# Peptides against a protein of PDB entry 3VZA: the designs that were tried, part 13

Target 1, 98 residues: chain A of PDB entry 3VZA
Amino acid sequence: RVERLCKSKELFEERLGLEIRRIHNEQLQFIFRHIDHKDPDKPYMFTLSINEQGDYEVTSCTPPLDCISEFQLKVRETNNFSAFIANIRKAFTALSFK
Target 2, 62 residues: chain B of PDB entry 3VZA
Amino acid sequence: AAYVTQLYYKISRIDWDYEVEPARIKGIHYGPDIAQPINMDSSHHSRCFISDYLWSLVPTAW

## One batch from the design tools (peptide; made by RFdiffusion4, then SolubleMPNN)

Design b1_p9_6_s1 (from b1_p9_6, 5 letters changed)
Fold by OpenDDE base, seed 5:
Structure b1_p9_6_s1 (fold): chain B 98 residues (1-98), chain C 62 residues (1-62), chain A 9 residues (1-9)
Amino acid sequence: as target 1 above (98 residues)
Amino acid sequence: as target 2 above (62 residues)
Amino acid sequence: SLLEKLLSW
């Protein structure tokens, strides 16, 4: 089972181009790669925590996204974290063409 | 580690086939309407294309 | 925790 979990993580990381890291102060770091076809290893990332009210809070976003605050509001309203992540990737993709 | 893999599934709704050869990207995407198979030869595609394709399976509607 | 919230969404 341990081997399967490790393999699963590796497959998701490579195939989705998404790395998820647990970092200090009970935060998660989401690192997207495979965004820029000319530079597949260029990272696009954000960090996530929960605030005192228990709501999702984006604590950093690199490069910055104008839409990230709206997405934070949307995920709080809908609790659709899948759409949250997918929309962020879509926004990073659009940014890579600028 | 188990928590992270669970997150990947909840985000993507993809279940991989772990028994195939490394060059084969095989699994099932479980969408709200119908489950769709994934079956790609990774040697035929760039890493970016593969990721873009898989993410295209994930709905962006809130 | 954050993980608990995510895993229960």
Scores: peptide ipSAE 0.656, ipTM 0.959, DockQ to the pose 0.762
Fold by OpenDDE base, seed 2:
Structure b1_p9_6_s1 (fold): chain B 98 residues (1-98), chain C 62 residues (1-62), chain A 9 residues (1-9)
Amino acid sequence: as target 1 above (98 residues)
Amino acid sequence: as target 2 above (62 residues)
Amino acid sequence: SLLEKLLSW
């Protein structure tokens, strides 16, 4: 049901504070909000693609994360994409405390 | 768009209850060991707290 | 595609 899918997406976006967008060149943009409790709408985002070797590649990260390259390596090794996203959010959260 | 919805589930392992009133955040988180219910009154928490809580359910172990 | 890879992880 289309209505259910729309509602599901809206619930995930609001409750997880995560928006997922399909963008050009077969990329996904992940936009986190609700990170900074003092500025809940401030976005923390990264874009993801697959490189020529077929591996996950982070093509941008705003704000930048020192750990993003390591996480990229870890997700390639473990194929645990859930942990990948969760760890990125954790890193953004830590960054928001400056 | 169905693919993105599926991706949300695969990432979070949360299945929402779509029959409750909007102020009720109800669902089930399917962890590796035991499924746990989610049942919150959104009016009692900030958006950031809710998100932080839900993400705390998602394992970060690689 | 990226989505195909993700949906099958």
Scores: peptide ipSAE 0.652, ipTM 0.960, DockQ to the pose 0.708
Fold by OpenDDE base, seed 4:
Structure b1_p9_6_s1 (fold): chain B 98 residues (1-98), chain C 62 residues (1-62), chain A 9 residues (1-9)
Amino acid sequence: as target 1 above (98 residues)
Amino acid sequence: as target 2 above (62 residues)
Amino acid sequence: SLLEKLLSW
């Protein structure tokens, strides 16, 4: 049911602190919040697309992560998208302490 | 959309219980080996703590 | 598409 789907999305957004948006040029934007305990609403985000070869490509990352290129390589090699997202969140968390 | 909720499940492997009171965070996390229950009172924790806890359930090994 | 790739991973 559509009503249940809407509720599900809201619960995931609030509880995981992760918003997923479809944006222009067939991209997805992933927006993390609840990263910085001193500023829970501060967004940490990246955008994702598929390149001409059919591989995942991170098209932006704000704030920038030194490890994002390595993670992009890892997800292409392993196809473990769950670990990809979780590792990015971990990296943003570490960055929030700097 | 259905696609987004499906993606949330594929990322987190969490299935929520939608029949409980709004302040109750209840569901099941389906790990690779064992399914574990989630059952928290959101009024007892910060939003950041809740999110950190839930993400701690998601494996980071490639 | 990107979504199709993700939903089939």
Scores: peptide ipSAE 0.649, ipTM 0.960, DockQ to the pose 0.732
Fold by OpenDDE base, seed 3:
Structure b1_p9_6_s1 (fold): chain B 98 residues (1-98), chain C 62 residues (1-62), chain A 9 residues (1-9)
Amino acid sequence: as target 1 above (98 residues)
Amino acid sequence: as target 2 above (62 residues)
Amino acid sequence: SLLEKLLSW
C-alpha cells in the first residue's frame, strides 16, 4: 500500500505537472509546472487556507492573477474545487503567452 | 500521503494503470457522463503536451 | 481543517 501511494503521487506530479505540499499554519501550496513550453520547469504557484469564517482563501499567488479573487468567490459559491484548480491552470497558461 | 493522492483523484478524476511499462501513460478519466480511456506513448510527446492534454479532460464549468 | 473540508466537498 505504501509503495502504491508513493508511485501514485509520483505519476500525478509528473503527468499533471502539479505538486501539492502541506505547509505551515494548515495551508496547502499548489505548484504548477509544464505551463510554459519554452521553460517547462518554471513554477506557477498559489497557496490556500481556510479563513476564520471557514471559507477557502488564497493567501498568495505567484505570478499574480487578476482573476484569482473572482475564482475564490466562485469556488465559495459552487464548492467546485476541481473547476477552481483547472481554471487557475488555464489562467496561468494564458499568462505564459505574455 | 493518502490524503494528497485522494486529492489528486478528486481534482482530476483520473485513475492510473500501475501495471504498464513506465513510458506508457494509461488510465481512465471518469467524466460526469462517461468514462474515457487514456493511452499515450510518452516518448512521442513533450511533458508540456502531456500535461496540457490531461488537463483538457478536466471541466472548467463552475 | 482545510484537508477535511477539501476531502468532503
Scores: peptide ipSAE 0.654, ipTM 0.960, DockQ to the pose 0.701

Design b1_p9_6_s2 (from b1_p9_6, 5 letters changed)
Fold by OpenDDE base, seed 2:
Structure b1_p9_6_s2 (fold): chain B 98 residues (1-98), chain C 62 residues (1-62), chain A 9 residues (1-9)
Amino acid sequence: as target 1 above (98 residues)
Amino acid sequence: as target 2 above (62 residues)
Amino acid sequence: SLLEKLLSM
């Protein structure tokens, strides 16, 4: 089971180009790669926490996204975490097209 | 850790087939309507294409 | 916690 879990993580990381890290103060860091086809290893990342009210809070975003605050609002309203992450990736992808 | 795989499923709704060869990307995406089989030969595609394709399966509608 | 919220059904 442990081996399967490790393999699962590795498959998701590589195939989705998404790494998830636990960081200090009960936060999660989401690191996207495979965004820029000219630089597949370039990371695009954001960190997430829960505020005192129990709401999702984006604590950092690199590179910055103009839409991140709106997405934070949307995920609070809909609780659609999947769409939240997917939309962030979509926004990062758009940002890579300069 | 188990929570990591659970989180990936919550995000992607993808369940991988772990019994196939490493070069085969095989699984199922569970969408709101029907399940979509995933079956790709990774050697035929770039990492970016694969990721873009898989993410295209994930709805962005709130 | 964040994980509890994320992993809740």
Scores: peptide ipSAE 0.632, ipTM 0.959, DockQ to the pose 0.574
Fold by OpenDDE base, seed 4:
Structure b1_p9_6_s2 (fold): chain B 98 residues (1-98), chain C 62 residues (1-62), chain A 9 residues (1-9)
Amino acid sequence: as target 1 above (98 residues)
Amino acid sequence: as target 2 above (62 residues)
Amino acid sequence: SLLEKLLSM
């Protein structure tokens, strides 16, 4: 099982082009790759924490997304974390076309 | 770490088949209604195409 | 915590 868990992480990272890292101050960093077909390794990333109220809070976004604040509001309202991440990737994809 | 796999499932709703050959991308996407099979030969596609395809399975409706 | 919230379901 332990070996499978390690393999699982590797498969998800490669196939989804999404890396998830634990960073300081109890935050998670989400790093998307495979966004720009001309530069597949170019990272698009954001960091996530929870505020004092226990709500999701985006603490950084690189490159910046105009829609990130709206998505933060939406995920707080719906608790649909899957849609949250998927919409961010969609927004990064749109941004890659400049 | 188990939590990592749990997060990926929470995000993608994909469960991989870990017993197939490395070049085969096989699994199941569990949508809100019907589970859909995934079965691709990775050697026939770019990394970006594969990722775009898999993410296309994930609903963006809030 | 963040992880607890994410993994609560």
Scores: peptide ipSAE 0.640, ipTM 0.959, DockQ to the pose 0.539
Fold by OpenDDE base, seed 3:
Parts: C-alpha cells; sequence; structure tokens
Structure b1_p9_6_s2 (fold): chain B 98 residues (1-98), chain C 62 residues (1-62), chain A 9 residues (1-9)
C-alpha cells in the first residue's frame, strides 16, 4: 500500500504538473508547473489556509492574480474546490501569454 | 501520504491505472455525468501538452 | 483544520 501511494503521488505530480505541500501554520501550498510551454519548470503557486471563521483563505499567490479574490469568494459560496483549483490554473495559463 | 492522493482525486476526479507500462497514461476521469477513459502514449506529447489536456477535463463551472 | 474541511464528506 505504501508503494502504491508513493507511485500515485508521483504520477499525479508529473501528469498534472501540480505539487502539494504542507507548510507552517496548517497551510497548504499548491505549486503548478507545465504552465509556460517555453519554460515548463517555471512555478506558479499559491498558499491556502482557513481563517477564524472557518472559511478558505488564500494567503499568498505568486505571480499575483487579479481574479484570486473573486475565486476565493466563489469557492466559499459553492464549496466547489475542484473548480477553484482548475480556475486558478486557467488564470495562471492566461497570465503566461503576456 | 494517503491524504495527498485523496486531495488529487478531489481536485481532478481522475483514477489512474497503475498496472500499465510507464509510457502509457491510462485512467478514468469521473465527470458529473459519464465517466470518460484516458488512454494516451506519453512519448508522443510534451509534458505541457499532457498537463493541459488532463486539466481540460476538469470542469471550471462553479 | 484545513485538511478536515477539505477531506470532509
Amino acid sequence: as target 1 above (98 residues)
Amino acid sequence: as target 2 above (62 residues)
Amino acid sequence: SLLEKLLSM
């Protein structure tokens, strides 16, 4: 089971170009790669926590996204975490076409 | 850790086939209506293309 | 916690 879990993580990281890390103060860091076709290893990332009210809160976003505040509002309203992550990746992709 | 795999499924709704050759990307995407198969030869595509394609399967409607 | 919220069903 341990071997399978390790393999699963590696497959998701490579195929989705998404790494997930636990960081200090009970936060998660989401690191996207494979965004810029001219620089596939360039990271696009954000960190996520829960505030005192129990709501999702984006604590950092690099590079910054104009739409991140709206997405935070949407995920609080809908609880659609999948759409939240997918929309962030879509926004990072659009930003790479500068 | 098990929670990481759970998060990836929560995000992507993809379940991989772990018994195929390394160059084969095979699995199932569980959309809101009908499950769709994934089956591609990674040697024919760039890493960026593969990731873009897989993410295109994930709905962005809230 | 964050993980409890994310992984709750």
Scores: peptide ipSAE 0.614, ipTM 0.959, DockQ to the pose 0.558
Fold by OpenDDE base, seed 1:
Structure b1_p9_6_s2 (fold): chain B 98 residues (1-98), chain C 62 residues (1-62), chain A 9 residues (1-9)
Amino acid sequence: as target 1 above (98 residues)
Amino acid sequence: as target 2 above (62 residues)
Amino acid sequence: SLLEKLLSM
C-alpha cells in the first residue's frame, strides 16, 4: 500500500500538473505547472491556511489574481473545494495568455 | 502520504488504474452525475494538453 | 486544523 500511495502521488503530480506541499504555520502550498504550453515548467502557485474563525484563507498568490478574493468568498459560501482549485487554475491559464 | 492522495481525489474526483503500462493514462472521473472513464495514450499528447484535458473534467460551478 | 477541515466529510 505504501508503494501504491507513492505512485499515486507521482501520477497526480505529473498528470494534473499540480504539486501540494505542507509549509510552515499549518499551511498548504499549491503549485500548478503545465499552464503555459510554451513553458510547461513555469509555476503558478498559491498558499492556503485556516484563519481564527476556521475559514479558508489565501495567504499568497504568485502571480497575483484579481479574482482570488472572490474565489475565497465563494469557497467559504459553498465549501466546494474542487471548484475552488479548478477556478484558480482556470484563472492562471487566462493570465498566461496576457 | 495518504492525506496527499486524499486531497487529490477531493480536488479532481479521479481514481487511477495503477496496473496499466506507464504510458497509459487510465482511470475514472466521478462527476456529480455519471462517472466517465479516462483512457488515453500519453505518448500522443503534450504534458500541457493532458493536464488541460483532465482539468476540463472538473466542474467549475460553485 | 487546515488538513482536518479539508479531509473531513
Scores: peptide ipSAE 0.639, ipTM 0.959, DockQ to the pose 0.570

Design b1_p9_6_s3 (from b1_p9_6, 5 letters changed)
Fold by OpenDDE base, seed 3:
Structure b1_p9_6_s3 (fold): chain B 98 residues (1-98), chain C 62 residues (1-62), chain A 9 residues (1-9)
Amino acid sequence: as target 1 above (98 residues)
Amino acid sequence: as target 2 above (62 residues)
Amino acid sequence: SLLEKLLNW
């Protein structure tokens, strides 16, 4: 079981180009790669926490996205975290085209 | 580790086939209406293409 | 934790 979990994580990281890290102060860091076809290893990342009101909050975004505040609002309203992550990746992809 | 792998599944809705050779990207994407098979030869595609394709399976509608 | 709350979605 432990071996399967390790393999599963590795497959997701490589195939989706998404690394998920638990970091200090109960935050998650999402690191996207494979965004820029000319520089596949270039990271695009954001960090996420829960604020005092219990709402999802993006605490950093590198590079910055104009749409990130709107996406934060949308995920709070819909609770569709899958769409939240997918839309962020879409926005990073658009940003990579200069 | 179990929490993170579960999160990957909840985000992507992809379940991998762990018994195939490493170069074969095989699994199932569970969409809202129908499950779709994934079956790719990774040697025929760039890492970026593979990731773009897999993410294209994930709905962006809120 | 954040993960626990997130996985309840």
Scores: peptide ipSAE 0.666, ipTM 0.960, DockQ to the pose 0.756
Fold by OpenDDE base, seed 2:
Structure b1_p9_6_s3 (fold): chain B 98 residues (1-98), chain C 62 residues (1-62), chain A 9 residues (1-9)
Amino acid sequence: as target 1 above (98 residues)
Amino acid sequence: as target 2 above (62 residues)
Amino acid sequence: SLLEKLLNW
């Protein structure tokens, strides 16, 4: 049911603090919140696409992560997208401590 | 929208219980070995703690 | 598409 899908999305967004948006040019925007305990609504985000070679490519990352290129390589090698997202969140969390 | 919700599940491996009151965070996390229940009162925790806890269930090993 | 790739990873 449509209502269940909407509720599911809302629950995931709130509980995981992760919003996933479809944006132009077949990209996905991943927006993390609930990262900084002192500023729970502060967004940490990246955008993802598939390049001409068919590989996952991070097209933006705000704030920037030094490890994002390595993670991009890892997800291409392992195809473990769950770990990819989880590691990015972990990196954003570490960054929030400044 | 269905595709995005499927993506949430594939990322987190969490299946929510949609029949409980909003303040109850109840579901099941399906790990590679054992499925673990999730059952917490959201009124007892901050949003950040809840998110951190749930993400702690997601393996980071490549 | 990207979503198709992700849904089938």
Scores: peptide ipSAE 0.663, ipTM 0.960, DockQ to the pose 0.750
Fold by OpenDDE base, seed 4:
Structure b1_p9_6_s3 (fold): chain B 98 residues (1-98), chain C 62 residues (1-62), chain A 9 residues (1-9)
Amino acid sequence: as target 1 above (98 residues)
Amino acid sequence: as target 2 above (62 residues)
Amino acid sequence: SLLEKLLNW
């Protein structure tokens, strides 16, 4: 059911504070909110694509994360995309305390 | 979109209960070993607390 | 595609 799919997306967006957008050039944008408890609507985001070799590639990260290159390597090695996303959120959370 | 909702499930392993009142956050988290229920009253928590709690269910081990 | 790769990981 189409209406159920719409509701599901909205629930995930609000409850996880994660929006996923399809953007130009076959990329996905991941936008985290609810990171900074003092500014819940402040976005923390990155974009993802597949490079010519077929590997996951982070094409942007705002604000920048020192660990993003390491995470990109880890997800290529382990193929654990869930851990990839969760670790990025954890890193953004740590950054919000600085 | 079906693809996006499928991706949310694959990332979080959460399946929502869509038949409850809007203020009730109810579902099931499917961990690697066992499934655990989620059942929260959203009016008792901040948006950030709710999100932090739900993400705490997602393992970060590679 | 990227989505196809992700949905099959």
Scores: peptide ipSAE 0.662, ipTM 0.960, DockQ to the pose 0.748
Fold by OpenDDE base, seed 5:
Formats: structure tokens, sequence, C-alpha cells
Structure b1_p9_6_s3 (fold): chain B 98 residues (1-98), chain C 62 residues (1-62), chain A 9 residues (1-9)
């Protein structure tokens, strides 16, 4: 089971180009790669926490996205975290085209 | 690690086939309507294309 | 925790 979990994580990281890290103060860091076809290893990332009200809160976004605040509102309203992540990747992709 | 793996599944709804050769990207995407197979030869595609394709399977509608 | 919330969203 441990070997399977490790392999699963590696497959998701490579194939989705998404790394998920647990970081200090009960936060998750989401690191997208494979966004810029000219520089596949260039990271696009954001960090997520839960605020005092129990709502999802984006605590950082690099590079910054104008739409991130709207997405934060949408995920709070819909609780559709899958769409949240997918839309962020879509926005990073659009940004990579300058 | 188990928690993160489960999170990957919840985000993507992809279940990988772990028994195939490393160059084969094989699995199942469980969409809201129909489950679709994934079966790609990774040597035929760039890493960026593969990721873009897999993410295209994930709905962006809120 | 955040992970617990996400795993049950």
Amino acid sequence: as target 1 above (98 residues)
Amino acid sequence: as target 2 above (62 residues)
Amino acid sequence: SLLEKLLNW
C-alpha cells in the first residue's frame, strides 16, 4: 500500500504537472508546472488556508492573478474545489501567453 | 501522503492503472456523465501536452 | 484542518 501511494503521488505530480505541499500554519501550497511550453519547469503557484470563519483563503499567488479573488468567492459559494483548481490552471495558462 | 493522493483523485477524478509499463499513461477519468478511458504513449507527446490534455478532462463550470 | 475539510468537500 505504501509503495502504491508513493507511485500514485509521483504519477499525479508528473502527469498533471501539479505538486501539492503541506506547509507551515495549516496551509497547502499548489505548484503548477508544464504551463509554459517554452519553459515546462517554470512554477506557477498559490497557497491556501482556512480563515477564522472556516472559509478557504488564498494567502499568496505567484505570479499574481487578477481573477484569484473572484475564484476564491466562487469556491466558497459552490464548494467546487475541482473547478477552483482547474480554473486557476486555466488562468495561469492564459497568463503564460503574455 | 495518503491524504494528498486522495486530494489528487478528488480534483482530477482520474484513477491510474499502476500495472502498465512506465511509458504508458493509462487510466480512467470519471466524469459527471460517462467514464472515459485514458490510454496514451507518453513518448509521442510533450509533458506540457500531456498535462494540458488531462486537465482538459476536468470541468471548469462552477 | 484544511486537508480534512478538503477531503470531505
Scores: peptide ipSAE 0.667, ipTM 0.960, DockQ to the pose 0.785

Design b1_p9_7_s1 (from b1_p9_7, 3 letters changed)
Fold by OpenDDE base, seed 2:
Structure b1_p9_7_s1 (fold): chain B 98 residues (1-98), chain C 62 residues (1-62), chain A 9 residues (1-9)
Amino acid sequence: as target 1 above (98 residues)
Amino acid sequence: as target 2 above (62 residues)
Amino acid sequence: TIELLKKIL
């Protein structure tokens, strides 16, 4: 089972181009790769925490996204975490075209 | 690791087939309607194309 | 999902 879980994580990381890391101060770092077809390893990332109110809070976004605050509001309203992550990736993709 | 893989599932709604050869990307995407199979030869596509394709399966409607 | 995140964090 442990071996399967490790393999599962590796498959998701490679196939989705999404790495999820636990970092300091109770935050998750989401690192997207495979965004820029000319530079597949270029990272696009944001960090997320649960604030004192119990809500999703984006604590950083690199590169910055104008829409990130709106997405934070939307995920708080809908609790659709899947759409939240997918929309962020979509926004990063759009940004990569400059 | 279990929680992280659960998170990946909650994000993507993809369940991989772990018994196929490494070059085969096979699984099932569970959307709001009908579950759709994933079955592609990774050797025929770039990593970026594969990721873009898989993410295209994930609804962005809030 | 928040509950899951809390377990991960």
Scores: peptide ipSAE 0.719, ipTM 0.964, DockQ to the pose 0.828
Fold by OpenDDE base, seed 5:
Structure b1_p9_7_s1 (fold): chain B 98 residues (1-98), chain C 62 residues (1-62), chain A 9 residues (1-9)
Amino acid sequence: as target 1 above (98 residues)
Amino acid sequence: as target 2 above (62 residues)
Amino acid sequence: TIELLKKIL
């Protein structure tokens, strides 16, 4: 089962172009790749924590997104984490066409 | 790894078929209405196209 | 999902 779980993570990372890392100070780093078709390995990332109130909190976003604060509000309201991540990717994709 | 894979499922709603050949991207996307199969030959597509396609399956409506 | 994140963090 450990082998299956490891393979599962690798498949998700490659196919979705999304890496998830645990980093310092109890944060998760979400790293999107495969955004820029001319530079597939260019990372677009944000970090996330659960604050003292128990809410989702975006602690960084690189490159910055004007919509990230609104998305944080929306995910707190809806608890739709899937839409949260998908909308961030959509925003990064739009940004790559600058 | 178990929790991370669970998180990937929470995000994508995709369940992979782990028994197929490496060049085959096969699985099931569990959307809000009906489940849809995923079945692609990865050799026919770029990594970016594959990712864009899979993410297109994920609803963005809040 | 918050509970899942808490397990990962």
Scores: peptide ipSAE 0.723, ipTM 0.964, DockQ to the pose 0.828
Fold by OpenDDE base, seed 4:
Structure b1_p9_7_s1 (fold): chain B 98 residues (1-98), chain C 62 residues (1-62), chain A 9 residues (1-9)
Amino acid sequence: as target 1 above (98 residues)
Amino acid sequence: as target 2 above (62 residues)
Amino acid sequence: TIELLKKIL
């Protein structure tokens, strides 16, 4: 089971181009790659925590997204975490076209 | 690792087939209505194309 | 999902 879990994580990272890391101060870092077809390894990132009120809170976004605050509001309202992540990736993709 | 893989599933709704050759991207995407199979030869596509395709399976409606 | 995140964090 442990071997399968490790393999699963690696498959998700490579195939989705999404790495999830635990970082300081109880935050998760989401790192998207494979966004820019001309530079597949270029990272697009945001960090997330659960604030004192128990709500999703985006603590950073690199590069910045104008829509990130709206998405934070939407995920708090809907609890649709899947759509939250997918919409962020969609926004990063749009940004990569400059 | 268990929690992280659970999170990947909550995000993507994809279950991989772990018994196939590494070059084969095989699994099932569980949408809100019906499940759809995934079956790709990774050697025929770029990494960006594969990722874009898989993310296209994930609904963006809130 | 919040509960899952709390377990990961």
Scores: peptide ipSAE 0.721, ipTM 0.964, DockQ to the pose 0.829
Fold by OpenDDE base, seed 3:
Structure b1_p9_7_s1 (fold): chain B 98 residues (1-98), chain C 62 residues (1-62), chain A 9 residues (1-9)
Amino acid sequence: as target 1 above (98 residues)
Amino acid sequence: as target 2 above (62 residues)
Amino acid sequence: TIELLKKIL
């Protein structure tokens, strides 16, 4: 089971180009790579926590996204976490074309 | 590790086939309607193409 | 998902 879990994590990281890290102050860091085809290793990232009200809260976004506040509102309303992450990646992709 | 892999599934709705050769990207995407197979030869594609393709399977409608 | 996140954090 441990071997399968480790392999699963590695496959998701490489194939989705998404790394998930636990960082200080009870936050998760989401790091996207494979966004810029000219620079596949360039990271696009945001951090997420659960605030005092028990809601999703984006605590940082690098590079910044104009739409991130709207996405935070949408995920709180719909609880569709999958769409939340996918839309953020879509926005980072659009940003990479400048 | 178990919780992180569960999170990856909640995000992507992909379940990998762990018994195939490393060069084969094989799995199942569980969409809202029906499950769809994933079966790619990774040696024929860039890392960016593979990631873009897999993310294209994930609905963006709220 | 919030409950899952709380378990990870």
Scores: peptide ipSAE 0.718, ipTM 0.964, DockQ to the pose 0.826

